# Peptides against a protein of PDB entry 7Q4I: the designs that were tried, part 38

Target 1, 281 residues: chain A of PDB entry 7Q4I
Amino acid sequence: HENSTIAERLYSEVRVLCWIMTNPSNHQKKARHVKRTWGKRCNKLIFMSSAKDDELDAVALPVGEGRNNLWGKTKEAYKYIYEHHINDADWFLKADDDTYTIVENMRYMLYPYSPETPVYFGCKFKPYVKQGYMSGGAGYVLSREAVRRFVVEALPNPKLCKSDNSGAEDVEIGKCLQNVNVLAGDSRDSNGRGRFFPFVPEHHLIPSHTDKKFWYWQYIFYKTDEGLDCCSDNAISFHYVSPNQMYVLDYLIYHLRPYGIINTPDALPNKLAVGELMPEI

## One batch from the design tools (peptide; aimed at target 1 W215 Y219)

Design b2_p19_3_s1 (made by RFdiffusion4, then SolubleMPNN; from b2_p19_3, 9 letters changed)
Fold by OpenDDE base, seed 2:
Structure b2_p19_3_s1 (fold): chain B 281 residues (1-281), chain A 19 residues (1-19)
Amino acid sequence: as target 1 above (281 residues)
Amino acid sequence: SKEEEDFEKILKETKELLE
């Protein structure tokens, strides 16, 4: 009985390719559950691995496995996307195999932006990169132009982008993107609440006496609140989501409804010109 | 990533944060 007309419109107008960072040991353990839940709402879903898996639709990238190869895998993933899929979508999301994403909310956030604007979004962290960088675990989304600049302009130049495969992948891509003038966007909603989260909802929603020494508070680019005000009503992603929890979230978000409560979506904002960002709040 | 590199530390700190 739901009216999904606007969601269907955005599905068509804001095309998202989702690539999932995974490895062969996680194909069955984690990745397949992404495919069976939120990943099915992407316009295109690709699993980036070191081994091919036809059932999963996994691509074997020419990289080794291990934490020290995540940056290498990210570079190869976007090279692969640029070569094979750059016109298959307008936006290109990186997520981990334990990231859960509400793709409709991401489309809503991205709607006003031109995919030809060099911009990317995610949970912005402030260290290491002047404009900030997006948390790898929370997932980050690049515009088509951002992908182009990353692959064509940044990657081939060791002065702009780290040539070896070591380092924190999210920091390294953040450096590369900054060096080619891809803007680190503000993914917060109109109320200043975040949309991309590097932890599970529980860790963000539950008010607690915060340890100020917790790294997250030092890393977050924008001031954030705890409790119910921590997160946008249109939150996009959460990290460290177990396979079982993905199904729970899928049920809670897309199936469970409180009877008699009807959500009326806000009007879509005006589209921005190429190169234009939403006003800062 | 910070989350990946410090996974065990993150888990410990998040538990402490929620306690």
Scores: peptide ipSAE 0.104, ipTM 0.731, DockQ to the pose 0.272
OpenDDE base, seeds 1, 3, 4, 5: peptide ipSAE 0.059, 0.102, 0.066, 0.101; ipTM 0.726, 0.747, 0.736, 0.748

Design b2_p19_3_s2 (made by RFdiffusion4, then SolubleMPNN; from b2_p19_3, 9 letters changed)
Fold by OpenDDE base, seed 1:
Structure b2_p19_3_s2 (fold): chain B 281 residues (1-281), chain A 19 residues (1-19)
Amino acid sequence: as target 1 above (281 residues)
Amino acid sequence: SELEEDEKKIREQTAKLLA
């Protein structure tokens, strides 16, 4: 027996549209499994592709496929969202078709923030963008105001946002968002532990899994530990999650229970005013 | 560009991690 009253409240008060970056070759192989697992917990789920798929609810964006078109696809995806779905949610998550997201934990993180605050969250990296940018693979979430600023103010101006479709998708959107004063938020929990992760749990939980020359340690904006202290108890996302692992994670997180252990959720924080952020830890 | 080179490095190192 489960009490989901708080989760249901957050589902209604912190509405999340999830758009999934995918392509036609991955509709059946990957995207379908997102839809059947964590994607069902989004208020709205859209798959952004180059081909329409009614079964998947995929949108055909006017872009080519390949890594050199990911930035183009992101721009078109947010244009599409702004045109058709800007009022369908308060927050707009980008994820890959191999990203797993615990949407309830994201709602918890977002709860105090106004969707009219120009802010976005994710796994923050420090290079190339002064305030940092969010890892593409870990997924990142924009407030409604951030989407508005991105689409209306940044995209039309080549001085603010790269006009061509090539480049590092996450870096380019990070530059654009900074140029329109969308703030790169701090996603860490009250203990300073991360919530968005660019790898599977195994790569974060195992001490000394990578050497210090590994790019991740040079890119992370905030200091982080490895091992069990690497990750928040309310972690939000992991990347490079296989379709099979998505079902395993769904089972482990939402179904498997240690008998006799009851988790009492922390009290919700007070809501912040428009433009106000939680202090960084 | 420097960014392109870094992206290549990221991909290569990530591939090794995932192997």
Scores: peptide ipSAE 0.611, ipTM 0.949, DockQ to the pose 0.859
OpenDDE base, seeds 2, 3, 4, 5: peptide ipSAE 0.023, 0.028, 0.604, 0.610; ipTM 0.639, 0.620, 0.948, 0.949

Design b2_p19_3_s3 (made by RFdiffusion4, then SolubleMPNN; from b2_p19_3, 7 letters changed)
Fold by OpenDDE base, seed 1:
Structure b2_p19_3_s3 (fold): chain B 281 residues (1-281), chain A 19 residues (1-19)
Amino acid sequence: as target 1 above (281 residues)
Amino acid sequence: SKLDEDFEKVRKQTEELLK
């Protein structure tokens, strides 16, 4: 027994298209498990690959496979979305086939923003891009206007966007988006806690799990802590989640309940005007 | 390039973390 009225409202008002970065060798190993778990909560779910798969709903993009082609695949994926699906959603999430996403929490974060605002969200990193860029593994979500600017304004111009298909995918899209004035938003909650995470919960929750020389501490844009205060109660994503862990997370988040504890959701915030962002914490 | 070198470092350290 549960009341999902607010979640249903947000499902209708904050439409999310999720595209999953995958490859033919991972269609059965990883991608299908995304489809069977968190991916089913997207308004639309598409798997971007190099081979078509009707069972999975995978699209064959004109790119090669391998780490050196991830940037090329991202460009082609958003071109495909713009051509075929730009009006099917308000927000467009990129995730890997080992990323787990709580879509309801993402809708909650996105609710006040206009999809016509040129903005995108994720786990913000500070190197290479002045305003920052979003971690590829944690997943990042673009507004409809951000997708338009990326595909129509940035991609056709080699001075604004790298024409080669090689390079760090998340850095390159970050550069392109900055060059067309798409804002790198702040995805933290009202308590300053992060929502998008480039690792599994264990790596963020356990104090001193990594040493201070670990790259993450040098890359993170906003100051963050370890332990219970590391993560928002409304966290959105985690990376390096195995297929088995996806089913565990689905059970823990959506099925397992401590009897007698009732959570009352916070009121929805006021909607922002086009171009307006939430105040920085 | 500097970016390429850093990317490799990130990859290696991440792999170590995931072990």
Scores: peptide ipSAE 0.537, ipTM 0.935, DockQ to the pose 0.851
OpenDDE base, seeds 2, 3, 4, 5: peptide ipSAE 0.023, 0.023, 0.520, 0.023; ipTM 0.630, 0.642, 0.931, 0.629

Design b2_p19_3_s4 (made by RFdiffusion4, then SolubleMPNN; from b2_p19_3, 9 letters changed)
Fold by OpenDDE base, seed 1:
Structure b2_p19_3_s4 (fold): chain B 281 residues (1-281), chain A 19 residues (1-19)
Amino acid sequence: as target 1 above (281 residues)
Amino acid sequence: SEEEEDFEKILKETEELLK
């Protein structure tokens, strides 16, 4: 009884490759649950690891494990994507193995943009990078052109992109992308509500959940509120989502329906020209 | 980010509050 015509259209027109940051110890514990839930709604799903897993469709990247290697893994992941999969999608999402993503909402956000526009989206933070950078945990999505610029123009130049594998991966990719004129887009909806979230829904939905001194309030690029107005009705991602919570979210979002309530989707916006962005709010 | 990783500790503390 569900009408998915628009979602099916966007699935075809806004192709998303999702790559999941994981490690061998998390293949069974976390990554497989991504594959069984929201990851199945990606046009292509790849798990980036240090060990191959044919059941998971995990790729063994030539990197070590540990927090100090996340930047190295991100670089190798995008190199792998560029070499093998750059034409398999229009947009390329990085997510962690504890990130939950509503892919349909991401397609809706991305629909007006050309994949040839050098842009990327996520939860924008303001420190360290002038234009801002996207939170690693919330996940971030690059256009095809952004991936090209990152791999071909930024990575080979140590003046543009950090050559070693240390550092915060989200900050480092943000620096690299800025240096090749990939724009840090605004992922907020028309009401100014965020779509990518670096924490679980509960932390955003509960008012005054965190102290005002909490670092997050100093890091967010755009002003945001807590409570019911924290999040877009078309929110895209949440972080620190446990495997069990992924199944709960899948049920709540895709299966549980309040009888007699029919949501009519908003009309799709006009497509933008190459290089054009939606106006910031 | 490293700062986000510190929040994982806060999340664990919050989970206890939500029980």
Scores: peptide ipSAE 0.023, ipTM 0.644, DockQ to the pose 0.163
OpenDDE base, seeds 2, 3, 4, 5: peptide ipSAE 0.022, 0.027, 0.023, 0.022; ipTM 0.648, 0.664, 0.619, 0.623; seeds 3, 4 fail the geometry check

Design b2_p19_4 (made by RFdiffusion4)
Pose (drawn by RFdiffusion4):
Structure b2_p19_4 (pose): chain A 281 residues (1-281), chain P 19 residues (1-19)
Amino acid sequence: as target 1 above (281 residues)
Amino acid sequence: SQQEEDMELVDKQTEELLE
């Protein structure tokens, strides 16, 4: 048994809309398993694709397939969400079909922040954007104000926002958001441990690649060696998670517990004013 | 471009890591 009253209260207080980038080849192989595991825990779940599908109720974006159109799918998905869902949620998560998200921990991190604060959160990388950009695979989440500025202020101005549909989807949205004064938030916990991860848990708990010019150690905005200390007890996301591993993470996180060890929740911080972020770590 | 080259390197290194 579990008492989930606290999480149910945050469910209504911190509405999270989750949109999943997918394609027809992945509808049954990957996207289905996201819907059956962590997707149903979002306030609203949307599958963004290039084709319709009964099972997922997928939205067909006017965008072709291929890695060269991921940026186009991101722009069209946020335009669609602004057009039809801007008042349906406070926070707007982009995730791949191989992202796993502990949605309750996302509501915990977002609780103190105003949805009117122009901010987005994720795993922060240094290159190509001065304030940093968020890993597309670890998932990144935008405030309602961040979605308004992206659709209303950045997309109509080609100097601020790349008009072609090519490029790294996460780097491009990082540039459009910096160009419209959307802050790159700090998603680490109060102990400085990461919450958003671009790899599976093993790769962060046991870093095999050892600071040998591997891209991750160069790209990470906040320096860390990782290891057994890498990860928050309230981590939010992992990536490169197979469809089977979605169900395993669900079992180990939500079901399996050591008897007599009761997780006591840390107190919620006080709400912040518009434009304010938590004290820096 | 330089960014495209960087992204190719990231893909490569990621595939090697996952293997």

Design b2_p19_4_s1 (made by RFdiffusion4, then SolubleMPNN; from b2_p19_4, 10 letters changed)
Fold by OpenDDE base, seed 1:
Structure b2_p19_4_s1 (fold): chain B 281 residues (1-281), chain A 19 residues (1-19)
Amino acid sequence: as target 1 above (281 residues)
Amino acid sequence: SEEDKDFEELRKQTAELLA
């Protein structure tokens, strides 16, 4: 008896292409479970790999496997998207094959923004990049214009974008995007709570789960709390989610309901002009 | 690079968290 009218509206108006970072060894172990859970809620779902898999809809990118090739894979993935899929969506999400994403919440966050605005969102970290960069594991989403600038303006210029395939993938794309004036947006909700998370809910929800020496507290761009106030009611992503946990989350989020509790969604905000951002909290 | 060394430390701490 669900009313999904507004979700359906956003599905059509805020089109999201999700590309999943994976490798052949994880096609069955991890990627398949993304496809069977949250990935099915993307407008377009593509798995970026080094081997083709028709059952998974995996693309074989011309890159090697390994952590030292992740940046190379990201570059090739967005090149592929720009060449084949740039008009298939308005927003382009990168996620790992152990990232879980609530796509409806992402659409809600993105709704006011124009896809022609050069902006991208995620869990913003402050080191290495002046405006910040988005955590790779938490997933990050580029506007169509951001993808265009990345592929057309940044990648071809070694002064703007690292030409070799080494380096931290999320930092490197962050550098490239900054160099072509793609803005690192604020993904926090109206209460200042985060939406993209580089760990599982448990690690964010439990007070004093980590000490203050843990790198996360030094890397986060915005101040954040621990406990229940750590996370938006409209959180978008979590990382290090096992395949089994993906099914659990799918059940908890989309099926399990406390009887008698009806949630009324907040009104959609006004749409922003091209180039305009929501004010930071 | 200096960044690489930093991320090695991050990975170590993350591994400890996930253990």
Scores: peptide ipSAE 0.434, ipTM 0.891, DockQ to the pose 0.812
OpenDDE base, seeds 2, 3, 4, 5: peptide ipSAE 0.425, 0.399, 0.410, 0.429; ipTM 0.890, 0.880, 0.884, 0.890

Design b2_p19_4_s2 (made by RFdiffusion4, then SolubleMPNN; from b2_p19_4, 9 letters changed)
Fold by OpenDDE base, seed 3:
Structure b2_p19_4_s2 (fold): chain B 281 residues (1-281), chain A 19 residues (1-19)
Amino acid sequence: as target 1 above (281 residues)
Amino acid sequence: SEEEKDFEEALKQTEEALK
């Protein structure tokens, strides 16, 4: 009873390769559930690991495991993508094996942008990087040109990109991208609401009695409110989503419907020229 | 990030306190 014509159009015109950060111990516990839920809506889905898994379609990158190696894994993942898959998509999403993504909403956000524009999107944080950087947990998406600049221009130059594998993964890629003039885009909707979220939906939707002195409120690049106005109607990602919650979200978003309510999508915006960004709100 | 995990843990504690 659903009309998916517009979604099918965007699937073809806004091609997304999703790579999932995982490890061998999480192949069955977490990564498999990404593949069985939101990952199936990517144009291409690749799991980046330290061990090969043919059932999962996991790639064994030449890196060690552990939190101190996440930056190394990210560098090798994008090298692998550039070598084997740079023309298989227009946009390249990094997500964790506990990130949930509504890929259709991401395509909607990306539609006006050229993949030849050096830009990337996510949940923008303000510390350490002048233009900001995207939170690793919320996931972030690079244009094809951004991937090219990262791999070809930034990674080979120790002055532009950290050669060591240590450090905060999201901060380090943010520094590298800034150094090659990849722009940190604004992922907020027309109402100024966020689309990429570093926590589960309930933590953003429910006003927490959390102290406003928490680091998160100091880290966010754009001022955001908690509660019902926290999140875009076209939200893209949430983090710390358990395997069970992935199936719940899939059911709620794609299957459960309130009878008698028909959603009519907004018109697509005009496409931007290469190098052009949407006006900031 | 490590900071995000710390915040997540803090939120869980708050949720438990509200139960």
Scores: peptide ipSAE 0.026, ipTM 0.660, DockQ to the pose 0.139
OpenDDE base, seeds 1, 2, 4, 5: peptide ipSAE 0.022, 0.019, 0.021, 0.010; ipTM 0.643, 0.605, 0.612, 0.449; seeds 1, 5 fail the geometry check

Design b2_p19_4_s3 (made by RFdiffusion4, then SolubleMPNN; from b2_p19_4, 8 letters changed)
Fold by OpenDDE base, seed 2:
Order: C-alpha cells, then sequence, then structure tokens
Structure b2_p19_4_s3 (fold): chain B 281 residues (1-281), chain A 19 residues (1-19)
C-alpha cells in the first residue's frame, strides 16, 4: 500500500555508493548489521577493512589497523573507489560501522546538485578548516567530482594532502578537499535544521538544556537547537548506533506507521547547474 | 576523532539530563 515512486526515481537518478569504515574485529559484530539494515538501500555498498570478507563484501585495503590508521584507510578507500567504482555512482558516502543512514533523505538533499559539482556534505564542524569539515562519525558524502579531485589532485601532492596516515581522518580529508576547491556544502534543510548527526537521536532530541560547555556546541558550524527542533524531518544520519538499534530504527522509519497519517512529500527542487549551490539560508 | 574522545562524557551528560 506504500507509494515509493519518488524514492525509486531518486534511487535511479541520485546513485549513492556507500563505503563503510570497519575492521576485521567488527565484521561480524557491527558491519554485517549495516549490511542487513540501511546499507541495503545504497546503490552500492562496500566495506573498507584491512581484511577481505566475501560474506560482507569487505575490501582489504593496504593499511594497518588501529585508530591511528583511519586517515590511511580513508585515503585508500577513495583511491579504491576511484579506480574501480567512480562510474558506479554519482555520490560517495563514507560512514562508520555504527552510523545509521536514511539514504532516501540523503538522495533528497543531493537531488538538486550535479555530481560534477565539487562539493561534499555532512555534519559541518568549524575548527581546523576554514570552510569547515564534515564529522567523520556522522558520515559525509562526496560528489563524483569531489572524489576525482581528492584522489587525482589532492592525494598525490603532499602540500595539499597529508601523506602519512596519522591524524583525525575527518579533519585531514577536510583540509585536502578545501585545498582542491571542493566546497563544504550546507546540509541543513529549508528550515535550517541539520541532517547529519554525530550522535544517536536521543542525544540530539533531549529537550532539556545541555551543558553549554559541551564541545559539540563549539564545534558545530551552524547554530543548532536541541530538542525536537534539533533535527530535520528529513534527517540523514546518526552516529554511535548499536547493531540492535539499527534494526529498531529500520522498523521505526520504514515499517511502523501511524494509521490515518499520510505523509505527502514536498516537491523536488529545481536542479542546479554545475558548480551551483543551494542558496544560503 | 573528537567524537570518540568525548563520547563517554556525552553519554554521561545525556543520562544525567534524562534522570
Amino acid sequence: as target 1 above (281 residues)
Amino acid sequence: SKEDEDFEKALKQTKELLE
């Protein structure tokens, strides 16, 4: 009884390759649950690891394991994507194995943009990078052109992109992308509400005033509210989602329906020209 | 990441807010 015509259209027109940052110890514990939930809604799903896993469709990248190698994995992941999959999608999402993503909402956000526009989206943080950078945990999505610039122009140049594998991966890719004029887009909806979130829904939806000293409030690029107004009705991602919570979210978002309430989607915006961004709010 | 470093603190704060 559900009408998915628009979602199906966007699935075809806004192709998304999702790559999941994982490691061998998390293949069974976390990554497989991504594959069984939101990951199945990607046009292509790849797990980037240090070991191959045929059941998971995991790729063994030539990197070591550990938190200090996340930047190395990110670089190798996008190199792999560029070499093997650059034409398989229009947009390329990085997510962690504990990130939950509503891919349809991401397609909606991305619809007006050309994949040939050098742009990427996510939860924008303001420190370290002038234009901002996207939170690694919330996930970030690069246009095809952004991937090209990152891999072809930035990575080969140590002056533009850090050559070693150390550092915060989200900050480092943010620096690299800025250096090749990939724009840090605004992922907020028309009401100015965020779509990518670095924490679980509960942390963002709490109506009580949080401690203003919490780092998140100092890092967020755009002013945001807490409580019910924290998040877009078309929110895209949440982080620190346990494997069990992924199934709960899948049920709540895609199956559970309040009887008698019909959600009529807004009209799709006009498509933008190459290089054009949505007007600032 | 900054998120990972402060996640436990964030969780604690959230729990305190929900109590």
Scores: peptide ipSAE 0.173, ipTM 0.763, DockQ to the pose 0.154
OpenDDE base, seeds 1, 3, 4, 5: peptide ipSAE 0.162, 0.134, 0.147, 0.028; ipTM 0.757, 0.734, 0.743, 0.660

Design b2_p19_4_s4 (made by RFdiffusion4, then SolubleMPNN; from b2_p19_4, 9 letters changed)
Fold by OpenDDE base, seed 1:
Structure b2_p19_4_s4 (fold): chain B 281 residues (1-281), chain A 19 residues (1-19)
Amino acid sequence: as target 1 above (281 residues)
Amino acid sequence: SEEEEDFKKVEEQTKKLLE
């Protein structure tokens, strides 16, 4: 009884490759649950690890494990994507193995943009990078052109991109992308509500949950509120989602329906020219 | 709370990675 015509259209027209940051110890604990839930809605799903896993479709990148290697893994992941998969999708999402993503909402956000536009989206933070950078945990999505610029122009130049594998991966990729004129886009909806979230829904939905001194309020690029107005009705991602919560979210979002309520989707916006962005709110 | 612990964990992780 579900009409998915628009979603099916966007699945075809806005192709998304999702790569999941994981490690061998999390293949069974976390990554497989991504594959069984939201990851199945990606056009292509790849798990980036240090060990191969054919059941998971995990790639063994030539990097070590640990927090100090996340930047190295991100660089190698995008190198791998560029070499093997750059034409398999239009957009390339990085997510963690505890990130939950509503891929249809991401396609909706991305629809007007050309994949040849050098742009990327996510939860934008303001420190360290002039134009801002996207939070690693919330996940971030690069256009095909952004991936090309990152791999071909930024990575080979140590003046543009950090050569060692240490540092905050989200900050470092943000610096690299800025240095090759990849734009940090605005992922907010038409009401100014965020779509990418670095925490679980509860942390954003509960008013006054955190002290105003909490670092997040100093990091967020755009003004945001807590409570019911915290999040877009077309929210894209949440972080620190447990494996069990992924199945709950899948049920709530895709299966549970209030009888007699029919949501009519908004009309798709006009497509933008190459290099054109939606106006910021 | 578990929620506060998660926030603290994120903050600590971010600080550590930026050092």
Scores: peptide ipSAE 0.028, ipTM 0.693, DockQ to the pose 0.098
OpenDDE base, seeds 2, 3, 4, 5: peptide ipSAE 0.027, 0.027, 0.026, 0.028; ipTM 0.682, 0.662, 0.678, 0.693

Design b2_p19_5 (made by RFdiffusion4)
Pose (drawn by RFdiffusion4):
Structure b2_p19_5 (pose): chain A 281 residues (1-281), chain P 19 residues (1-19)
Amino acid sequence: as target 1 above (281 residues)
Amino acid sequence: DPILDKSQELADEIDEEYS
């Protein structure tokens, strides 16, 4: 058994809308499994695709397929969410169909922040954007104010926001958001451990590639060696998670427990004023 | 590790594009 009263209270206090980037080839192979595992724990779940689907209730964006249209799908998805769902949630998560998210830990991290604060969170990378950009695979989450500025202020101005549908979706939204004074938040825990991860847990717990010009060690904004210390007890996301591994992570995280070891929750921080972030780590 | 190789290839493509 489990007492989930605290998480149920945060469910209503910190509404998270999750949108999943997918395509017709992945509807049954990947997107279905996201819906059956962590997707149902969001306040609202939306599958953004190029075609409709009964099972997912997928939204068909006016955007072609291919890696060259991922940026177009991001722009159209946030436009659609602003048009139809801006008051349906406080926070707006973008995730791939191979992202796994512990939604309860996302509500824990977001609790103190005002949805009116222009901010977004994720795994922070250094290149191409001065304040950093968030890994598209690890998932990134925008405040309601961040979604308003993106749709209302950045998309209509081609100098601030790339108008073509090509490019790295996460780098481009990183540029549009920096250009409209949306802050790149710090998602690490108070001990400095990461919460958002672009790889599976094994790759962060046991880093095989050893600072040998591998892209990850160059891209990471906050320096860390990772290893067994890499990850928060309140980590939020992992990526390159197979459809089968979605169910395994669900089992190991939510069901399997060592008898007699009770997780005691850390106290929630006090709410922050509009424009304020937590003290830096 | 096919995941890490693939991710490296994709990172190189991004670097080329934004170079």

Design b2_p19_5_s1 (made by RFdiffusion4, then SolubleMPNN; from b2_p19_5, 8 letters changed)
Fold by OpenDDE base, seed 4:
Structure b2_p19_5_s1 (fold): chain B 281 residues (1-281), chain A 19 residues (1-19)
Amino acid sequence: as target 1 above (281 residues)
Amino acid sequence: DPILERAEKIAEEIDKEYS
């Protein structure tokens, strides 16, 4: 019943490697549910852990576990990707094992950009990094050139990139990427609506769910509204999604249809030159 | 807004699965 011709085209033209931040205790509890839901729509899916798991396709990185080691794991994950997989995709998504991603919507956002443009996308936060940085939980996607610059130019230089494994991983990668002139892109749609979300849909869609003192309103780089105007019709990611919610979202997005309503996709934008960005809204 | 009301109901069901 569905015409997937455009989605199939984008699957081929906008190749995405998804790496999932996980740990051995979450392989069965969380990570396997990513593999069984949205992760199957990536061109390549890799789970980055501290232990190997052949059933999951998990890689054992030479790092410890715990929140204080997330930056270390991120560095080793991108080193591993650069060494083994840099040509397997055009774009490289980091997500958590409780992040849900609509990969087709991400391909649509990325379509006009060259993977040789040093750029990355996500939910942009304003503190700590002048150009902003992308929220770790919402997931963030690097171009192939951004990965190259991060691994080859930033990581080997302690002046450009933090050598120890401590700190907030999303802030630290944001600093490193800025220092090698990787641009923090604008992931909003043409209406100014966000696409990457650091919380579940409920927290964004329901007005006054959080008070005005909630830290998120001070961290967001771009002003956003609550309610239906919070979120693009082409939203890409949500965070704190339980294993059960992943299957619910898969059903709602890919199976449930209102009878008699047919969505026609918008025309694809023109491709940008290398180094060119879409204008900010 | 009927659309918002439907979105809120979906969000509530998602929240139940999260909690």
Scores: peptide ipSAE 0.020, ipTM 0.476, DockQ to the pose 0.034
OpenDDE base, seeds 1, 2, 3, 5: peptide ipSAE 0.014, 0.014, 0.014, 0.017; ipTM 0.507, 0.498, 0.475, 0.510; seed 2 fails the geometry check

Design b2_p19_5_s2 (made by RFdiffusion4, then SolubleMPNN; from b2_p19_5, 5 letters changed)
Fold by OpenDDE base, seed 4:
Structure b2_p19_5_s2 (fold): chain B 281 residues (1-281), chain A 19 residues (1-19)
Amino acid sequence: as target 1 above (281 residues)
Amino acid sequence: DPILEKAQKLAEEIDKEYS
């Protein structure tokens, strides 16, 4: 038996709508495995596609498929969410169909923040956007107010938000959000360890002789260490997770337990006022 | 790693069941 009382409380108090970026060719190959694993822990789960799938609960957005249309799909996804689901959650996560998310750890990070604070979280990158932007693959989460500002204030204004569907999806939303004063939050834990990861756990945990010239080290907003200090004990997401690895992670995180070791959760922090952020680390 | 191998086998079984 497991004591889930705090997790159940956070499920009620920190409501998360997860939308999954997918396409018709990946409904069965990838997206269904998200639905059968970590996606079941979202308060609402929606798959954003170009074709409807009632079994998956996929929405047909009025966009084409392909990497060059990801920004178009993101804009239409958030328009759809704002029109139909803005009151169904407090926080709105974008993830890919090969992203794995520990939703309880995300709720823990989000707990002190007001959903009326214009803020979003993810793996922060430094190029192109002054305040930074969140890596698309690691997934990123917007407050309800951030979604409102994006859809109502940014999207209708070509000076604030790119009207064309071309460009890097994560960079373009980052520009739009900055232009409407949505803050790029710090997702790191109290020890300065990251929570959102644009790669699989092995790539972050195992010190590789990664060439210091690897693009990632130039893109990260905050300095990160390699090895065990790379990653929070409350890590939220990993990217490039295969369908099989999603089930492996579900087993390791939610079923496998070392006998005789009891994890006592940290106390919840105090709630912040509207517009207040945690101190920088 | 025998624990990881068990997890991988479980993943394969689940994937087959839901394929």
Scores: peptide ipSAE 0.023, ipTM 0.495, DockQ to the pose 0.024
OpenDDE base, seeds 1, 2, 3, 5: peptide ipSAE 0.016, 0.007, 0.018, 0.012; ipTM 0.475, 0.492, 0.473, 0.497

